Peptides against a protein of PDB entry 8YR4. Designs and how they scored, part 267

Target 1, 309 residues: chain A of PDB entry 8YR4
Amino acid sequence: PRGSPALQLVVLICLGLMGLERALNVLVPIFYRNIVNLLTEKAPWNSLAWTVTSYVFLKFLQGGGTGSTGFVSNLRTFLWIRVQQFTSRRVELLIFSHLHELSLRWHLGRRTGEVLRIADRGTSSVTGLLSYLVFNVIPTLADIIIGIIYFSMFFNAWFGLIVFLCMSLYLTLTIVVTEWRTKFRRAMNTQENATRARAVDSLLNFETVKYYNAESYEVERYREAIIKYQGLEWKSSASLVLLNQTQNLVIGLGLLAGSLLCAYFVTEQKLQVGDYVLFGTYIIQLYMPLNWFGTYYRMIQTNFIDMEN

## One batch from the design tools (peptide; made by RFdiffusion4, then SolubleMPNN)

Design b2_p30_2_s1 (from b2_p30_2, 16 letters changed)
Fold by OpenDDE base, seed 3:
Structure b2_p30_2_s1 (fold): chain B 309 residues (1-309), chain A 30 residues (1-30)
Amino acid sequence: as target 1 above (309 residues)
Amino acid sequence: DREKRLKEIIERLQKELEELEEKAEEREKE
């Protein structure tokens, strides 16, 4: 944000909060491990109570669900509203200025409502793309890299390799299946728009339809359009289920391989019982934001297409 | 007059539906 030192400071604070979220993503599993180890060792209540209280506090900061519901994430989102509004307004003014610089012939050829809709879509697309890249995609990739480094350094190189292979396979399959699915989604959206347009045109021309007693014919044509839409919707939804199941299988295989390896090293007394729990917790924690990666990838693609139009 | 108002209502409903679909898409775990 050029021109407002206050907004620059807010951006720096948001980046600092993002760094804190990455630290929390490492610390929360570590503290959970420590609780399990302290419980196993029958440690004194004072050390256990301090560790549990610290864990709960860190978990409150991190959040539990989609990772986006934590106090730090909420604070970041709240602070970012002003930056987003500034960026949106700046993009909107640039588009508006550019539209005014365009030839009178371009303005005469387009309806004012269509021009405004293009301006709104362009602004939403740019601001959406930037927000998703900065707050979802980059942090998720950073968490994966941090996870690989952590497991490679503190467990064994084999754990780092399992996480690397699992996450790489997950991301690759997510991209490939999402690109395949995008065809079905585009076909669905096109048919939906055509079905809506037909319904609108039929309803606007209701006097003519009524005059010719063509109501039954228009209803049947609309029914055929709905059936065609539902056939495409089913393909879109079925492809989503296939994606989610494929993702679940990849994570399940990674979790299985790593959990068996952890259990083996615990039996050899190379790792503690808490380390087994840490691995499972950390993998599940990495999985939560990855479930949205297909959505983010699709949104990025949609936003690029909307910017090119 | 009535057709123009109906068009405006339908365009508004389509926009609200697009916004609801975008919000639903943000909730769809891909």
Scores: peptide ipSAE 0.024, ipTM 0.453, DockQ to the pose 0.106
Fold by OpenDDE base, seed 1:
Structure b2_p30_2_s1 (fold): chain B 309 residues (1-309), chain A 30 residues (1-30)
Amino acid sequence: as target 1 above (309 residues)
Amino acid sequence: DREKRLKEIIERLQKELEELEEKAEEREKE
């Protein structure tokens, strides 16, 4: 944010908190591993109690791994409200200034309500896109990279390779299936708008419809439009289920391969029982934000298309 | 006059429903 040193400091604090979230995503599984190892070794209660208390505190800071429920994430979101408001207001003022520079003919040809709708959509699109990129997409990619590095350094290169292949396949399939699904969503939205416009036109002309006793005909036409809409809605919803199942299968295969390999290394006494639990916990933790990646990708695509129009 | 007001009300209800559906699609995943 240019012109406010206070808002620049808030942005730096938010970036620092994002770095802390990445550190917590590594530390929480490590502390959970340590608890399992201490339980296996029948360690003294004082050491176990301290490690459990530390784990619970770190888990409170991290939250559920979705990035939305942790104390650090909530603090970041709270501090970011002022930055978002400043950015939105700046975009609104730029759009408004640009609209005033446009010719009087453009203002005479378009209703004030359409101009405001374009301004609202433009502002929401830009601010939404930036928020999704900075707070969801970039952190998720960073957590994947950190995970690959961690497993490659502390377990074996094979674990890093499994995570890399699993996440690369997951992201690629998510993009491809989301692009395929976008066609069904556009068709659904077009039919929804057409169905709604027809209902509106029928209701506006209700006196004419009543005069010609055409109420039954208009109801039947509306029913046919709803049936066409529901057929497209079903295709959109079914394509979402297919995406989610494809994602679950890829993660399930990665979890299976890595868990079997980890179990093998535990039997060879190269890893501890806690390391097996760490791997499973870490993969599940990576999966939670990735389940949303298809939604983020679609929102990015929609917002880019809305900016080109 | 009544038709213009009804069109404006419907356009407003349309926008509010799109915003509610976008918020519901955001919340159904939260």
Scores: peptide ipSAE 0.018, ipTM 0.409, DockQ to the pose 0.080
Fold by OpenDDE base, seed 2:
Structure b2_p30_2_s1 (fold): chain B 309 residues (1-309), chain A 30 residues (1-30)
Amino acid sequence: as target 1 above (309 residues)
Amino acid sequence: DREKRLKEIIERLQKELEELEEKAEEREKE
């Protein structure tokens, strides 16, 4: 947003809030570790109550778990609305201006409603792509790097290696399986559009279909198109289940290896019981945004394809 | 008249389907 210093300040505040989210992602597991250690040591109630209260406050700021957004994330999303609206409007006006520069024949040949829909899709695709890159992909990669550094510095180098191998394998398999899945999704979408077009054409030509008594023939053709679509939909859905299961296995193996190693070091009195809980909590916390990485990667690819067409 | 109403119904159904596709894409984000 080069034209508004107020919007530039909002962008800087949003970037600062993203940095705060990264700090919270490290602090929350540390405070949870400290609670477990204080409980194990039978520490005085005042110290325990302060640590628990601090943890709950940090957890409120972070959010996380299945379905809760944190205060910091909500504040970021709220502040970003104005930036998104400004960017969307700017892209929309650029597309509209470019459309007016196109030949009168292009405007006469395309229905004004289709042109507006293409403009809206293009605007949504660009704005969506930027939001996904900045708010989902980059932060997730940053959290992984911070996690590897944290475990390498404060734990034995073996923990950093396990996290690195687990996350690298997870990302690689996610990309490879998502690229494989994209073929099935494209085939599904193409068949859906073809089925929809046939249904629309049949309904628009209803009088002609009725005149030739071809209703049964059109219904049978539509049925065949639906069956073909459902066969492609099944492949798409089954490929998603395979992706999710592969991801679950990789995380499960990483969690198993790291948890066993942590348990071993706790038995040797090199680590505390709280460090075992920290490792498990931190790995699960890294996994939560990674579950969406395949979806983000696919959205990025789809939005690029939709911009080229 | 019937063709115009059918076009309006098709445009409405197209819009509802597009909103359902957007909601399905949003649910694929959940």
Scores: peptide ipSAE 0.016, ipTM 0.395, DockQ to the pose 0.101
Fold by OpenDDE base, seed 4:
Structure b2_p30_2_s1 (fold): chain B 309 residues (1-309), chain A 30 residues (1-30)
Amino acid sequence: as target 1 above (309 residues)
Amino acid sequence: DREKRLKEIIERLQKELEELEEKAEEREKE
């Protein structure tokens, strides 16, 4: 936003808050570890109370680990509203100016409502794509990289490898299964539009249908179209369940392997009891935003396709 | 004339349904 120094400052503050969210994602598990260790050591109440109070405050700032419900995330989202509105308005004005540069024949061939709908879809697609990339995809990838580095440096290299393999497999399967699922979703949407078009055509021709007593025939054709739609809907929904279950299995296997290894190192007195709790807490925190990654990937793909048309 | 009015009513109902579907998709994201 070159024209408003105030909006540039807001963008810098939002980037700073995004950096703070990444720091909180590391600090919250560390403080929780420290609480468990202090409880195990029967540490003085003053030290324990300070650490617990600090943890609760950091957890309030972070939220549920999803990065979406914490105070810092809410503050970022609130501050970003003005930046999003500026960006949306700028894209809308660019589309509008481009539409005015188009030939009079293009405008005469299209209804004004259709032109406005194209402008709104184009603005929403660009603004949505940028928001998903900056606020969801990039932060999630950054948290994974930070997690791999953290576990590789402060734990054994085997923990970093487990997290790397688990997250790489998770992301790869999420992409592959989402691309496979997109075919079923497109087929479903095409059949939905065809079923809707048949219902509209039957209702528009109602006088003709009534004149020929063809009501039963049109109802049966509509029923066949619904059955065909439901068969495609089932494939779409079943493919989503398969995605979610595959994701859950990959995370479950990663959590199992890492938790068993951590428990072994605790029994060998190489790690503390708090480190076991840290590993489990951190992996769950990494998992929470990843559950939506397939949705974000799909939305990004849809927005790109809608921008090319 | 009746077909044109029915077409306008159906186009309006389709638009209201699309707006309801968009609002439902927005609510499924919340």
Scores: peptide ipSAE 0.016, ipTM 0.384, DockQ to the pose 0.098

Design b2_p30_2_s2 (from b2_p30_2, 17 letters changed)
Fold by OpenDDE base, seed 4:
Structure b2_p30_2_s2 (fold): chain B 309 residues (1-309), chain A 30 residues (1-30)
Amino acid sequence: as target 1 above (309 residues)
Amino acid sequence: KKKEELERFKKELREELEELERKAEEREKE
């Protein structure tokens, strides 16, 4: 933000908090591993109590992982409100100035309420997209990369490969299935609008419908439009279930392969019992933000479609 | 038959409404 050093400082603090969230995403599983190892070794209570207290404090800061309601995430979100408001207001003023530069004929031909609604949609779309990219997409990709590096360096190259293949397949299938679903959603929305337009047309022409005793005919046409809509809605909803199930299967297979490999290395005394718990905890932690990735990719696509109209 | 009659009548009413709106706009200019 040019012109406000206070908002620049807030942006730097938010970036620092995002870096802290990435560090917490690595540290929390490590501390949980250490607790399990200390419990297995029957370590002295003082060492165990410090490690447990430290873990709980780190878990409070992290919350449920990336994109969860942890203290650091909440503090970041709170501080970002002012930056978002500044960005929104700047985009609104740019749209408003551009609308005033448009010909008087454009303003006379459109109701002022439609112009304001276009401005509000445009501002919300751009500001929402930017905030989403910076705070959800980029951090999630960073956590995946950090996870691959961590497992490759501290476990074995095979664990890094399993995480890489699992996350790459998950992301690829999420994109491909979401793009495939977008066709069904567009068809559903078009049919919803057509069904609504038919209902409005029938209600506006109620005197005509009554004069011709055409009530039963308009009801049957509306019923046919609803049935057609429900057929498209079913395809949209079924495709969402298919996406969620495909995502669940990919994560389940990755968790199975990695857990079996980890258990094998623990039996060979190459890894500790805590490392098995770390792997499971870390994979579940990576999964939490990824579950929303399909919803977010769809939000991005919707915002782009709404900017093209 | 009834469908085509209803669509013709909807068209006639739309033309009458547009003509009434035009007459209302002409009266506001007087």
Scores: peptide ipSAE 0.006, ipTM 0.313, DockQ to the pose 0.025
Fold by OpenDDE base, seed 3:
Structure b2_p30_2_s2 (fold): chain B 309 residues (1-309), chain A 30 residues (1-30)
Amino acid sequence: as target 1 above (309 residues)
Amino acid sequence: KKKEELERFKKELREELEELERKAEEREKE
């Protein structure tokens, strides 16, 4: 943000908190491993209680386990509100300035409500896109890279390879299936807007419809439009279920391969029982933000299309 | 009177429609 040193400091604090979230994503599984190992070894209560208390505190900072956002993420989101508002207002003022520079013919050709809607959509799309890239996409990619490095260094190269192949396949399939389903979503949204426009037009012209006794005809046309919409909605929803199931299958196969390999190395006494639990916990932690990646990628595409219109 | 009631009803329908748009956009973000 140019012009406010206070907002620049808030951005730096938010980046620092993002770095802390990455550290927590590594530390939480490690502490959970250590608890399992201490329980297996029947370690003294004082060491166990300290490790459990530390784990619970780190888990409170991280969040994610119960679908709750962590304290660090909430603090980051809270601090970012002022930066987002500044960016939004700046984009909005640029759009309005540009609209005022446009020819009088453009202003006379469009209704004031459509101009405001374009300005609001443009501002929301730009601000949303930047927020999702910075706070969801980039951190998720960083967590994957950190995970690959961690498993390659502290386990075996085979674990790093499994995580790499699993996450690469997951991301690739997420993109490909999301691009495929975008056709169904666009068709659904277009039909929704058309169905809505017909309903509004029929209601705005209800006097004419009543005068010609055309109420039954307009109701039947609206019913046909709803049936067509529901057919497209079903395709969109079914394609989402297929995406989610494909994602679940890829993660399940990665979890299976890595869990079997962990179990094998535990039987050979090369790894501890806690390392098996660490692998499962860490893969699930990587999966949580990735589950939303398809939604983020679609939102990015939608916002990009809304910026081009 | 009937024309004013009609314009009021058209306004209420537009406001309800905009609120339904906002709720649909909120559900797409969840």
Scores: peptide ipSAE 0.009, ipTM 0.396, DockQ to the pose 0.177
Fold by OpenDDE base, seed 5:
Structure b2_p30_2_s2 (fold): chain B 309 residues (1-309), chain A 30 residues (1-30)
Amino acid sequence: as target 1 above (309 residues)
Amino acid sequence: KKKEELERFKKELREELEELERKAEEREKE
């Protein structure tokens, strides 16, 4: 944002925190490996206690799992609220200014509420897109690249290749299946809007419905619209389950191949037991943000479609 | 009076529906 040096500083701090998250994603598995190795070697309690305490502190900063955001991520999200609000307001004012420049025919043909809804959808779409790209998509791609580099340098080139092939296949299938499911989601959203519009129209005309005793007829029309919606919702939900299962299969195959290779190198005394645990932990860490990637890609695609309409 | 009450009720119902639509769109983003 060119107008506020304070917001520019907040953006720089958020970028610094994103870099710290990437460092934590590498350090946490390393410290966990070191704990396992120290336990295996029966190291002195003082060294073990210091390493465990450091690991727990780093894990608190990182967070982990499907819903536990770390302290660094929460701090980043909190600081970004002001930047998002500034960007949202700027986009909203640009859309509103553009709407005022549109033809009188467009203003007469649409209700003021529909115009506001288009402005709100457009603003939310652009600001959501930027936030998802910068804070979810780009960091996830960076973590994959860092992971490939790390495994290629500190393990063996074969581990880097397995991660590369697994993640490339995962991303490709995620894109292809997400594009395929987008048609079902569009059909669902169109039918949902039509069902809502019928409910609104019936409720706004309730006096006329009551005058003609047409309440049962309007309820039946609404039920038919709901049944049609639920048929489309089922296709959308089933396509999401298929996506998630395909993703889980690809990660499972990558984890299997890499875990077998780790176990083989541990039996040959080329790697330690801690390195096996590191690989499994690191692959699971890469998978966690990728599970959301399909949702983010869908949101991005939906928001682009909503901007074209 | 009844016509003005009806127009107020239609307005409140539209505002409540728009708020429900917004909350539904927010939940679709969570």
Scores: peptide ipSAE 0.008, ipTM 0.382, DockQ to the pose 0.131
Fold by OpenDDE base, seed 1:
Structure b2_p30_2_s2 (fold): chain B 309 residues (1-309), chain A 30 residues (1-30)
Amino acid sequence: as target 1 above (309 residues)
Amino acid sequence: KKKEELERFKKELREELEELERKAEEREKE
């Protein structure tokens, strides 16, 4: 971003965080291999526990392996909000300033196209809702139940309890934090609609604005409305990062507790090294669909808010 | 010439707006 040294520094930090994500993608498999080797060699519990704790910490930084939900990714997304807002605002002001040079017929044609697109979003959302409930929510709940039963029968009741507590806490926090976020999203959408209405009114009255040479005044008023919108957008986006980080923390704690317990039972020769691999893989597999559940619950709430307006 | 330049500019602005809206929708889905 030209003109803000602070935002240029944020871009450099975000690029540095992207480099760190690549380093984590190499380190996480190495530490996982080291755990498997230490379990195979029957290494002392203290060395094993340190290596497992270090692995889980690195996995918390990385997230589910997609890089979308890790601490480093969340920090990058959080820092990038300001860079995005600066870029969006600059493009939006350039477009708005140029639209005042365009003919009234273009403005009328755009408004009609936008109303049609809002109607198409409403209809596609309802059909997408039913398909996602059937193909993602029901299977994910089934996989959780199957996992709890499997770990309770073939491992120990403690593993089934850890999976149950982690998944129940994850789902509950996802719902509660998403309902809390809905307030920020409603406020954002209301301010967006108000900002858009002002832009449309200014552009419909472009002949009057041009007659008074008031284009610079209307652009500054629109800039102030965008700054107010971006203050609400930041709260919405920051609340999303908080949701993703809370989800990552819950899975990280479950992975830590279960991995330490599994490693302990392997040292006591009650479980095999393969059972440790199975547990870690299964928890990560349960986490991946649950991330999509949070995204979709947000999409449902958006569509309900957009239909209420 | 000026009319074709204005139509090209309208098309570029529409493509940039659609890309900004798509990026906004992608962020709403994320």
Scores: peptide ipSAE 0.008, ipTM 0.360, DockQ to the pose 0.096; fails the geometry check

